# Ledger of designs, part 35: peptides against a protein of PDB entry 7SID

Target 1, 151 residues: chain A of PDB entry 7SID
Amino acid sequence: LHMYLMLLKELPGEEYPLPMEDVLELLKPLSNVCSLYRRDQDVCKTILNHVLHVVKNLGQSNMDSENTRDAQGQFLTVIGAFWHLTKERKYIFSVRMALVNCLKTLLEADPYSKWAILNVMGKDFPVNEVFTQFLADNHHQVRMLAAESIN

## One batch from the design tools (peptide; made by RFdiffusion4, then SolubleMPNN)

Design b2_p13_4_s3 (from b2_p13_4, 7 letters changed)
Fold by OpenDDE base, seed 4:
Structure b2_p13_4_s3 (fold): chain B 151 residues (1-151), chain A 13 residues (1-13)
Amino acid sequence: as target 1 above (151 residues)
Amino acid sequence: SELEEQYEKFLNS
């Protein structure tokens, strides 16, 4: 876990996007790691904070390529799972804040949710619709973060 | 699909 998290942390930003092939290699373990540590709030927070770099890379890639769609799908699957568990009140506010930041970054890359769509329990939810729900979060800091992201 | 399997594994782990 620690080695994987270190790799995620050291990913270059949007100014130096990785080749999609490299992004895919990094995403391959992600779902499994999240699954193993889904009940560890601190690990989930850390993962969500680090995958922000992945979103930035995805946003600058050729959306028409198979590899891009594959990478987007793998990433959105994880985000969708976090969102679903959030709706089930499985995560504390710090994890939800990290998730909001991920969603914000997704919206920056895809403001109209053309590809940023979460599939949860067989239904599609555009990220822009998902994001606005955090304005009604039970924790004031989460609401504030969501509100600040709109402006 | 593989993505569906990953999703289910995550939620049911």
Scores: peptide ipSAE 0.494, ipTM 0.921, DockQ to the pose 0.965
Fold by OpenDDE base, seed 2:
Structure b2_p13_4_s3 (fold): chain B 151 residues (1-151), chain A 13 residues (1-13)
Amino acid sequence: as target 1 above (151 residues)
Amino acid sequence: SELEEQYEKFLNS
């Protein structure tokens, strides 16, 4: 886990995007890692914070590339799972804050949710619609963070 | 699909 988290943390930002092939290699184990630690709030928070760099890379990539679509799909699968579990009240506010930041970054990269769509339980949910739900979050800091993205 | 499998594994882990 530690080594994987270090790799995620060291990803360059939007200024120096990685080749999509490298992004894919980093995303491949992500769902498995998240699955193993889904009940650990601190680990989940850390993962969500680190994958922010992945979102920035995905947003700068060629949308017509198969590798890009694959990477986006793998990433969105994880985000969708986190959101689903959030709706089931499995995560504390700090994890939800990290998730909102991921969604915010996704919206910045894809404001019209052309590719940023979460598939949860067989149904598609555009990230912009998902994001608005955090405006009604039970925790005031989560609501405030969500509101900052709109105004 | 592979993504669906990953999703289910995550939720059922």
Scores: peptide ipSAE 0.499, ipTM 0.922, DockQ to the pose 0.926
Fold by OpenDDE base, seed 5:
Structure b2_p13_4_s3 (fold): chain B 151 residues (1-151), chain A 13 residues (1-13)
Amino acid sequence: as target 1 above (151 residues)
Amino acid sequence: SELEEQYEKFLNS
């Protein structure tokens, strides 16, 4: 786990995006790691904070290739699962804060949700629609973070 | 699909 988290942390940001092939290699273990530690709030928060770099890499890609679609799909699968568990009240506010930051970054990369669509329980939810629900979050800091991202 | 399997594994872990 720690080695993988270190690799995620060291991923280049928006300024110097990785080739999509490298992004795919990094994403391959992600779902499994999240599955193993889904009940650990601190680990989930750390993962969500680190995958912000993945969103930045995906947003900087000008390729509409099979690799791009595959990378987007693998990433959105994980985000969708975190969103679903959030709706089931499985995560404390600090994890929800990290998730909102991921969604915010997705909206910056894809404002009209052309590809940023979460599939939850067989149904599609555009990220812009999902994001607005955090405006009604029970925790004031989550609401404030969501509100500042609207404009 | 593979993505659906990953999703279900996550939710049922």
Scores: peptide ipSAE 0.495, ipTM 0.921, DockQ to the pose 0.930
Fold by OpenDDE base, seed 1:
Structure b2_p13_4_s3 (fold): chain B 151 residues (1-151), chain A 13 residues (1-13)
Amino acid sequence: as target 1 above (151 residues)
Amino acid sequence: SELEEQYEKFLNS
């Protein structure tokens, strides 16, 4: 886990995007790691904070390539699961804050939710619609973060 | 699909 988190943390930002093939390799274990530590709030927060780099890389790639679609799908699967569990009140505010930041970054890369669509329990939810739900979050800091992101 | 399996594994872990 530690080494994997370090790899995510040390990813180049938007200024120096990785080849999509490398992004795919990084995403491959992500779902499994999240699954293993889904009940650990601190680990989930850390993961969500680090995967912000992935979103930045995805936004700089050719959106029409098969590898890009694959990477997007794998990433959105994880985000969708975090959102679903959030709705089930499984995560504390700090994890929800990190999730909102991920969604914000997704909207910056895809403001019209052309590809940023969460599939949850077999149903599609565009990120722009999902994001607005955090305006009604029970924690004031989450609401504030969501609100300032829209403005 | 593979993605669906990953999703279900996450939720049911």
Scores: peptide ipSAE 0.501, ipTM 0.922, DockQ to the pose 0.958

Design b2_p13_4_s4 (from b2_p13_4, 7 letters changed)
Fold by OpenDDE base, seed 2:
Structure b2_p13_4_s4 (fold): chain B 151 residues (1-151), chain A 13 residues (1-13)
Amino acid sequence: as target 1 above (151 residues)
Amino acid sequence: SELEEEEKKFLNS
């Protein structure tokens, strides 16, 4: 876990986007790692914070290749799972904060949710609609963070 | 799909 988290953390920002092949390699184990530690709030928070770089990389890509769609899909699957568990009240506010940051970044890259769509249990949830729900989050800091994107 | 399997794995763990 530690080595993987370090790898995620050391991803370059928007100034130096990674090749999609590298992004894919990074994303391959992500779902499994998240699944394994889904009940650990601190690990989930850390993962969500680190994958922000992945979101930024995906947002910088304007190519509609199979690899791009694959990478987007793998990432969105993970985000969708976190969102689903959030709806089930499985995560504390700090994890939700990290999730909102990911969603904000997605919206910056795809404001109309053309590709940023969470598919959870066979149902599609556009990120813009998902994000709106956090405006009504029970925790004031989460609401405030969500509101920053529209204010 | 593969993505559905990954999501299922996540949610069921």
Scores: peptide ipSAE 0.112, ipTM 0.763, DockQ to the pose 0.892
Fold by OpenDDE base, seed 5:
Structure b2_p13_4_s4 (fold): chain B 151 residues (1-151), chain A 13 residues (1-13)
Amino acid sequence: as target 1 above (151 residues)
Amino acid sequence: SELEEEEKKFLNS
């Protein structure tokens, strides 16, 4: 786990996107890692903070290639899972804060949710619609962070 | 629980 988290942390940001093939290789184990540590709040927060680089990388990529669509799908599956568990009240506010940051970054790259769509239990939820739910979050800091994206 | 199993399957899908 530690080695994988270090690799995620070292990913280039928005200014220097990785080749899509490299992004795919990094995303392959992500779902399994998240599943194994889904009950660990600190690990989940760390993962969500590190995958911000992946979101920024995907936002700078050409969305027409098969590899890009594959990478988007794998990443959105993970984000959708965190969203689903959030709806089940499984995560504390600090994890939800990290998730909101990921969603904000997605909206910056895709403000109309053309590709940023979460599939949860066979149903599609555009990120722009999902995001508005956090404006009514029980924790004031989460509401404030969500409100920053609108203004 | 059944819910936890469904959540795990979703994460691994």
Scores: peptide ipSAE 0.043, ipTM 0.674, DockQ to the pose 0.125
Fold by OpenDDE base, seed 3:
Structure b2_p13_4_s4 (fold): chain B 151 residues (1-151), chain A 13 residues (1-13)
Amino acid sequence: as target 1 above (151 residues)
Amino acid sequence: SELEEEEKKFLNS
């Protein structure tokens, strides 16, 4: 886990996008790691904070390539799962804060939710629709972050 | 689909 988290932390930012092939390699274990540690709030927070770079990289890629679609799908699956578990009140505010940041970054890359759509339990939820729900979050800091993110 | 399977694994872990 530590090694994987280190790799995520060392991901290049928006200024230095990764090749999509490298993004795919990083995403391959992500779902399993998230699944394994889904009950660990600190690990989930850390993962969500680090995968912000993945979203930034996805925004720099050719969205019509097969690899890009695969990467988008894998990433959105993970985000969708975090979203779903959030709806089930499984995560504390700090994890929700990190999730909001991910959603914000997705909206920056895809303001109209053309590809940023969460599929949860067979239903599609555009990220912009999902994001607005955090304006009514039970924790004031989450509401504030969401409110700031729409400006 | 594969993505749905990954979601299921995450949600049901």
Scores: peptide ipSAE 0.083, ipTM 0.747, DockQ to the pose 0.942
Fold by OpenDDE base, seed 4:
Structure b2_p13_4_s4 (fold): chain B 151 residues (1-151), chain A 13 residues (1-13)
Amino acid sequence: as target 1 above (151 residues)
Amino acid sequence: SELEEEEKKFLNS
């Protein structure tokens, strides 16, 4: 786990995008890792913070590429799962903070939610609609972070 | 789909 998290942390951001093939290799184990540690708040927070680099990298990729769509799908699946579990009140505020940051970054890359759509249990949820729900989060810091992202 | 299966695995773990 630690080695994998380190690799995610070292992923270059928007200024230095990686080949999509490399991004895919990093994303392949992500869903499994998240599943294994879904009840570990600290690990979930760390994962969400590290995958911010993935979002930034995806934003600079060719949207017409099959590999890009694959990478986006894998990433959005993970984010959707975190969001769903958040709706079920499974995560503490620090994890929700990290999730909001991911959603914020997604909206920066795709302001109109053309591809940033969470599919959870067969239903589509545009990230912009999902994001606004955090404005009513029970924790003040989460609400503040969400509000800052809109303004 | 594969993605749906991954989601299901994650949510039901």
Scores: peptide ipSAE 0.104, ipTM 0.760, DockQ to the pose 0.937

Design b2_p13_5_s1 (from b2_p13_5, 6 letters changed)
Fold by OpenDDE base, seed 2:
Structure b2_p13_5_s1 (fold): chain B 151 residues (1-151), chain A 13 residues (1-13)
Amino acid sequence: as target 1 above (151 residues)
Amino acid sequence: SELEEQQQRFLNS
């Protein structure tokens, strides 16, 4: 876990996007790692914070590439799962904060949710619609963070 | 799909 998290943390930002092949390699084990630690709030928070760099890379990539679509799919699958479990009240506010940051970054890259669509159990949920739900979050800090993207 | 299976494992873990 530590080594994997370190790799995620070392991802460059938007200024220096990684080759999509490298991004894809990092995303491949992500779902499994999340599965192992889904009940660990601190680990989940850390994962979500680190994958912010991945979101930035995805937003700068050529969307016509098969690898790009694959990488986007890998990432959105995980985000969708986190969102679903959030709806099930499985995560504390700090994890939800990290998730909102991911969604915020997605919206910045794809304001109209052309590709930023969460598919959960066969149903599609555009991120722009998902994001608005956090405006009504039970925790004031989550609401405030979500509102920053609107105002 | 593979992604759906991965997500399901995540949700059911």
Scores: peptide ipSAE 0.692, ipTM 0.957, DockQ to the pose 0.945
Fold by OpenDDE base, seed 3:
Parts: C-alpha cells; sequence; structure tokens
Structure b2_p13_5_s1 (fold): chain B 151 residues (1-151), chain A 13 residues (1-13)
C-alpha cells in the first residue's frame, strides 16, 4: 500500500502529463486497493487526495483514444463508488472533502460533463449535478468547500 | 462488464 500511495503522490501535475499507458497501469490496482481499505477513513482520504493528479492527466489526453476512455472509465468507477458510499453515510467529513476536490478537478477538466459521468449500478450521474449535492452536506466545512468550488 | 464488477466488489466489500 505504501509504495502504491507513493506512486500516486509522485505523479506529475497538469503541467507534466503522463503517457496514458502509464496512467492505465497506475489505475489497474486502484479499485482493489480502495475495496480493501474502504473502511479505513485515513487511507481513503489519502487515496482521494493523490488521485487528483490522475484527473489532471486525464484532462490532457485525446478523448477519442481507447486508452483514454478506458482510463476515464476505471477512474470514474472508483469515484462513483466513493460517491455512492458517501450517500450511504460511510465516510467522515475529511474523506468527503477529498472527494469534493476530486469532483472539482473533474469539473475543471470537463465543465459540461461530457465524459465526467458517474455510473453507479447502471445509472448515469453527471458530475456537475452530483457536485451540487455537497452544497447541502451535513458538515459545514464540506459545504464551504463545495460553495467555493462553484464560484 | 469488468468495470461494473469491480465497482460492485467495492460497494459490497
Amino acid sequence: as target 1 above (151 residues)
Amino acid sequence: SELEEQQQRFLNS
């Protein structure tokens, strides 16, 4: 886990995008790691904070590429799961804040939710619509973060 | 699909 988290953390930002093949390799174990540690709030927060770099890389790629679509799908699958579990009140505010930051970054890359669509249990949820739900979060810091992100 | 299965495992883990 530690090595994987280090790899996520060391990813270049928006200024230095990675080849999509490298992004795919990084995303391959993500779902499994999240699944194993879904009940560990600190690990979930850390993962969500680190995958911000992945979102930035996804926004720099050719959307018509099969690898890009695959990477987007793998990433959105995980984000969708975190969102769903958040609605089920499985995560504390610090994890929700990290999720909001991920959603914010997605909106920056895709403000019209052309590809940033969460599919959960066969249903599609555009991120721009999902994001507004955090304006009504039970925790004041989450609401504040969400409010700052839309302005 | 594989992605759907992965998500389901995550949701039910």
Scores: peptide ipSAE 0.691, ipTM 0.957, DockQ to the pose 0.951
Fold by OpenDDE base, seed 4:
Structure b2_p13_5_s1 (fold): chain B 151 residues (1-151), chain A 13 residues (1-13)
Amino acid sequence: as target 1 above (151 residues)
Amino acid sequence: SELEEQQQRFLNS
């Protein structure tokens, strides 16, 4: 786990994006790692904080390439699962804060949710619609972060 | 699909 988290942390941001092939290789084990530690709030928070760099890489890539679509699919599968479990009240506010930051970054890269669509249980949920739900979060800090992202 | 299987494993873990 710690070695994988280190690799995620070392991923370059928006200024120096990685080749999409490298992003794909990094994303391959992500869902499995998340599944193993889904009940560990601290690990989930750390993972969500680190994958912010992945969102930035995806936003600067050619969205029409097959590799980009594959990477988007791998990433959104995980984010969709985190969102679903959040709706089931499985995560504390600090994890939800990290998730909101991921969604904010997605909206910055794709304001119209052309590719930023969460698919859960076979149903599509555009991120711009998902994001508004956090404006009504039970925790004041989550609401404030969501509101700050909109304004 | 593979993505669906991955997500299902995550949700059922």
Scores: peptide ipSAE 0.688, ipTM 0.957, DockQ to the pose 0.926
Fold by OpenDDE base, seed 5:
Structure b2_p13_5_s1 (fold): chain B 151 residues (1-151), chain A 13 residues (1-13)
Amino acid sequence: as target 1 above (151 residues)
Amino acid sequence: SELEEQQQRFLNS
């Protein structure tokens, strides 16, 4: 786990995206890692904080390539699962904060949710629509973070 | 699909 988290942490930021082939290889284990530690709030927070770099890489890539579509799908699958479990009140505010930051970054890259769409249990949920739900979050810091993204 | 199966494993773990 810790080695994998280190690899996620060392991803370059928005300024210099990785080749999509490298991003795809890093994303392949992500779903399994999340599944193993879904009940560990600290690990989930750490994962969500580190995958912010993945969002930045995806936003700067050509979405028409096969590898880009595959990487995008794998990433959105995980984010969709975190969102679904959040609606079921499985995560504390600090994890929800990290998730909102991921969604915020997605909206910056795709404001009209052309590709930033969460598919959960066969249903599509555009991120711009999903994001507004956090404006009514029970925790004031989550509401404040969400409000910053709207204005 | 494979992605759907991965998501279900995550949601049901």
Scores: peptide ipSAE 0.689, ipTM 0.957, DockQ to the pose 0.921

Design b2_p13_5_s2 (from b2_p13_5, 4 letters changed)
Fold by OpenDDE base, seed 2:
Structure b2_p13_5_s2 (fold): chain B 151 residues (1-151), chain A 13 residues (1-13)
Amino acid sequence: as target 1 above (151 residues)
Amino acid sequence: SKLEEEQQKFLNS
């Protein structure tokens, strides 16, 4: 876990987007790692914070290649799971904050949710609609963070 | 799909 988290943390910013192949390599174990630590709030928070760089990389891609779709799909699968578990009240506010940041970044890259769609248990949830739900989050800091994206 | 299976594993873990 530690090594994987370090790898995620070491991702370059938007100025130096990674090749999609490298992004895919990073995403491959992500779902499994999240599954193993889904009940650990601190680990989940850390993961979500670190994958922000992945979101930024995905947003910088102008190619609608299979690799891009694959990377997007893998990432959105994980985000969708986090969102679903959030709806089930499995995560404390700090994790939700991190999730909102991910969703915010997705919206910046895809404001109309053309590709940023969370599929959970066979149902599609556009991120723009999902994001709106956090405006009504029980925790004031989450609401405030969500509101920043639209104000 | 593979992604669906992985997500299901995540949700059920």
Scores: peptide ipSAE 0.660, ipTM 0.952, DockQ to the pose 0.945
Fold by OpenDDE base, seed 5:
Structure b2_p13_5_s2 (fold): chain B 151 residues (1-151), chain A 13 residues (1-13)
Amino acid sequence: as target 1 above (151 residues)
Amino acid sequence: SKLEEEQQKFLNS
């Protein structure tokens, strides 16, 4: 786990995106890691904080390539699962804060949710619509972060 | 699909 988290942490920012093939290799074990530690709030927060780099890389890539679509699909599958479990109140505010930051970064790259769409259990949820739900979050810091992201 | 199966595993873990 710690080695994988370190690899995610060392990803470059949006100024120097990784080759899509490298992004795909990093995404392959992500779902399994999240599944193993889904009940560990600290690990989930750390994962969400580190995958911000993945979002930045995806935002700088050519969205029309097959590899890009594959990477987007793998990433959004995980984010969708975190979103769904959040709706089921499985995560504390600090994890929700990290998720909001991921969604914010997605909206910055794709404001109209052309590709930033969460598919959960066969249903599509555009991120720009999902994001507004956090304006009504039970925790004041989550509401404030969501509000700052819109304006 | 494979992604759907992985997501379901995540949701049910």
Scores: peptide ipSAE 0.657, ipTM 0.951, DockQ to the pose 0.922
Fold by OpenDDE base, seed 3:
Formats: structure tokens, sequence, C-alpha cells
Structure b2_p13_5_s2 (fold): chain B 151 residues (1-151), chain A 13 residues (1-13)
């Protein structure tokens, strides 16, 4: 886990996008890691904070390539799961804060939710629609972050 | 699909 988290942390920022092949390799274990540590709030927060770089990298790629679609799918699958579990009140505010940041970054990359669509249990949820739900979050800091993110 | 299966495992883990 520690090694994987370090790899996520060391991802280059928006200014230096990774090749999509590298993004795919990084995403391969993500779902399994998240599943394994689903109940660890600190690990989930850390993962969500680090995968912000993945979204930034996805925005720099050819959106019509097969690899890009695969990467988007793998990433959105994980985000969708976090969102769903959030609705089930499985995560504390700090994890929800990290999730909001991920959603914000997705909207920055895809403001019209052309590809940023969460699929959960066979249903599609555009990220812009999902994002607005955090404006009514039970925790004031989450609401504030969401409100700031729309400006 | 494979992604759906992985998500389901996540949700049920």
Amino acid sequence: as target 1 above (151 residues)
Amino acid sequence: SKLEEEQQKFLNS
C-alpha cells in the first residue's frame, strides 16, 4: 500500500501529463486497493487526494483513443463507488472533501459532463448533477468546498 | 462487464 500511495503522490501535475499507458498501469490496482481499504477513512482520503493527478492527466489526452476511454472507465468506476458509499454514509467529512475535489477536477476537465459520468448499478449520473448534491452535505466544510468549487 | 464486476466487488467488500 505504501509503495502504491507513493507512486500516486509522485504523479506529475497538470503541467506534466503522463502517457496514457502509464496512467492505465497506475489505475490497474486502484479498484482493488480501494476495495481492500474501503473502511479505512485515512487511506481512502489519501487515495482520493492523490488520484487528482489522474484526472488532470486524463484531460490532456486524446479522448477518442481506446486507452483514454479505458482509463476514464476505470477511474470513474472507482469514483462512482466512492460516491455511492458516500450516499450510504460510509465516509466521514474529510473523505467527502477529497471526493468533492475529485469531482471538481473532473468538471474542470469536462464541464459539460460529456465523459465525466458516473455509472453505478447500471445507472448513469453526470458529475455536474452529482456535484450539486454536496451543496446540501451535512458537514459545513463540505458544503463550503462545494460552494466555492462552483465559482 | 469487467468494470461493473470490479465496482460491485468494491461496493460489497
Scores: peptide ipSAE 0.658, ipTM 0.951, DockQ to the pose 0.921
Fold by OpenDDE base, seed 1:
Structure b2_p13_5_s2 (fold): chain B 151 residues (1-151), chain A 13 residues (1-13)
Amino acid sequence: as target 1 above (151 residues)
Amino acid sequence: SKLEEEQQKFLNS
């Protein structure tokens, strides 16, 4: 886990995007790692904070390539799961804060949710619609972060 | 799909 988290943390930002092939390799174990540590709030927060770099990398890539679509799908699968479990009240505010930041970054890259669509249990949820739900979050800091992101 | 299966494992873990 720690080695993987270190790798995520050291991922180059949007100024120096990785080749999409490398992004794909990095994303492959992500779902399994999240699944294994889904009940560890600190690990989940850390993962969500680190994968912000992945979103930035995806935004700088050719959106029409097969590898880009594959990477987007793998990433959105994980984000969708975090969102679903959030609705089931499985995560504390700090994890939800990290999730909102991920969604914000997605909207910056795809403001019209052309590809930023969460699919959970066979249903599609555009990120722009999902994001607005955090305006009504039970924790004031989450609401504030969501509101500031819109304004 | 494979992604759906992985997501389901995540949700059920």
Scores: peptide ipSAE 0.659, ipTM 0.952, DockQ to the pose 0.941

Design b2_p13_5_s3 (from b2_p13_5, 4 letters changed)
Fold by OpenDDE base, seed 2:
Structure b2_p13_5_s3 (fold): chain B 151 residues (1-151), chain A 13 residues (1-13)
Amino acid sequence: as target 1 above (151 residues)
Amino acid sequence: SPLEEEQEKFLNS
């Protein structure tokens, strides 16, 4: 876990996008790692914070490539799971904050949720619609974070 | 799909 998290942390930002092949390699174990540590709030927060760089990379990629679609799918699958568990009140505010940041970044790349769609248990949830729900989050800091993204 | 299976593992872990 530690090594994997370090790799995620060291991902280049928007200024230096990674080759999609490298992004895919990093995303491959992500779902499994998240699954193993889904009940660990600190680990989940850390993961979500680190994958922000992945989101930025995905937003700058050619959406028509198969590799991009694959990477987007893998990432959105994980985000969708976090979203679902959030709805089930499994995560504290700090994890939700990290999730909102991920969703914010997705919206910046895809404001109309053309590809940023969370599929959970066969149901589609466009990120733009999902994001607005955090405006009514029980925690004031989460609401504030969501609100600043709209302004 | 493989992604659906992975998500299911996540949600049911």
Scores: peptide ipSAE 0.605, ipTM 0.942, DockQ to the pose 0.948
Fold by OpenDDE base, seed 4:
Structure b2_p13_5_s3 (fold): chain B 151 residues (1-151), chain A 13 residues (1-13)
Amino acid sequence: as target 1 above (151 residues)
Amino acid sequence: SPLEEEQEKFLNS
């Protein structure tokens, strides 16, 4: 876990995009790692904070390549799972804050949710629609973060 | 699909 988190932390962001092939290699273990630690709030928060760089990287990529679509799919699968478990009240506010930051970054890269679509249990949920739900979050800090992201 | 299987594992772990 420690080594993997370190690799995610060091991932170049928007200013210096990685080759998509390298991004794919880093994303492959992500779902498994998240699954193993899904009940650990601190680890989940850390993972979500680190994958912000992945979002920034994907936003700079050419959307026409197969590798880009593959990387986006793998990433969005994980984000979709976090969102679903959030709706099931599995995560505390600090984890939800980290998730909102990920969604905010996705919307900055794709304001109209052309590719930023969460697929959960065979159903599609555009991120712009998902994001509005956090405006009504039970925790005031989450609502504030969501609101400032729109304004 | 592989992605669906991975997500299912995540959601049901």
Scores: peptide ipSAE 0.602, ipTM 0.941, DockQ to the pose 0.950
Fold by OpenDDE base, seed 5:
Structure b2_p13_5_s3 (fold): chain B 151 residues (1-151), chain A 13 residues (1-13)
Amino acid sequence: as target 1 above (151 residues)
Amino acid sequence: SPLEEEQEKFLNS
């Protein structure tokens, strides 16, 4: 786990996107890692903080390529799962804060949710619609972060 | 699909 988290942390920012092939390789184990540690709040927070770099890379890529669509699908699958479990109140506020930051970054790259759509259990949820739900979060810091992202 | 299966595994783990 530690090695994988370090690899995620070392991803370049939005100014220097990785080749999509490299992004795909990094995404391959992500779902499994998240699944193994889904009940560890600290690990989930760390993962969500690190995958912000992935979001930035996806936002700068050509969305018409098959590799880009594949990467987007793999990433959104994980984000969708985190969101669903959040709806089931499985995560504390600090994890929800990290998730909101991921969603914020997605909206910056795709304001109209053309590709940023969470598919959970066969249903589609555009991120711009999902994001508004955090304006009513039970924790004031989560509401505040969500509000800052909209304004 | 494989992605759906991975997500289901995540949600039910």
Scores: peptide ipSAE 0.603, ipTM 0.942, DockQ to the pose 0.955
Fold by OpenDDE base, seed 3:
Structure b2_p13_5_s3 (fold): chain B 151 residues (1-151), chain A 13 residues (1-13)
Amino acid sequence: as target 1 above (151 residues)
Amino acid sequence: SPLEEEQEKFLNS
């Protein structure tokens, strides 16, 4: 876990995107890691904070590429799961803060939700629609963060 | 699909 988290942390930002092949390699274990540590709030927070760079890389890639679609799918699968579990009140505010940042970054990369669509249990949820729900979050800091994204 | 299976595992873990 520690090594994986370090790799995510060291992922280049939007100014220096990684090849999609490298992104895919990083995404491969992500779902499993999240699943194993889904009840660990600190680990979930850390993961969500680090995968922000993945979104930046995805936004700079050719969206028509099979590898890009694969990477997007793998990433959105995880984000969708975090969102769903958030609705089930499984995560404290600090994890929700990190999730909001991920969603914000997704909207910046795909403001029209062309590919940024969460699929959970067979249903599609555009990220812009999902994002607005955090404006009504129970925690004031989460609401504030969400509001800052639209102000 | 594999992605659906992974998500299901996550949601039910």
Scores: peptide ipSAE 0.604, ipTM 0.942, DockQ to the pose 0.954

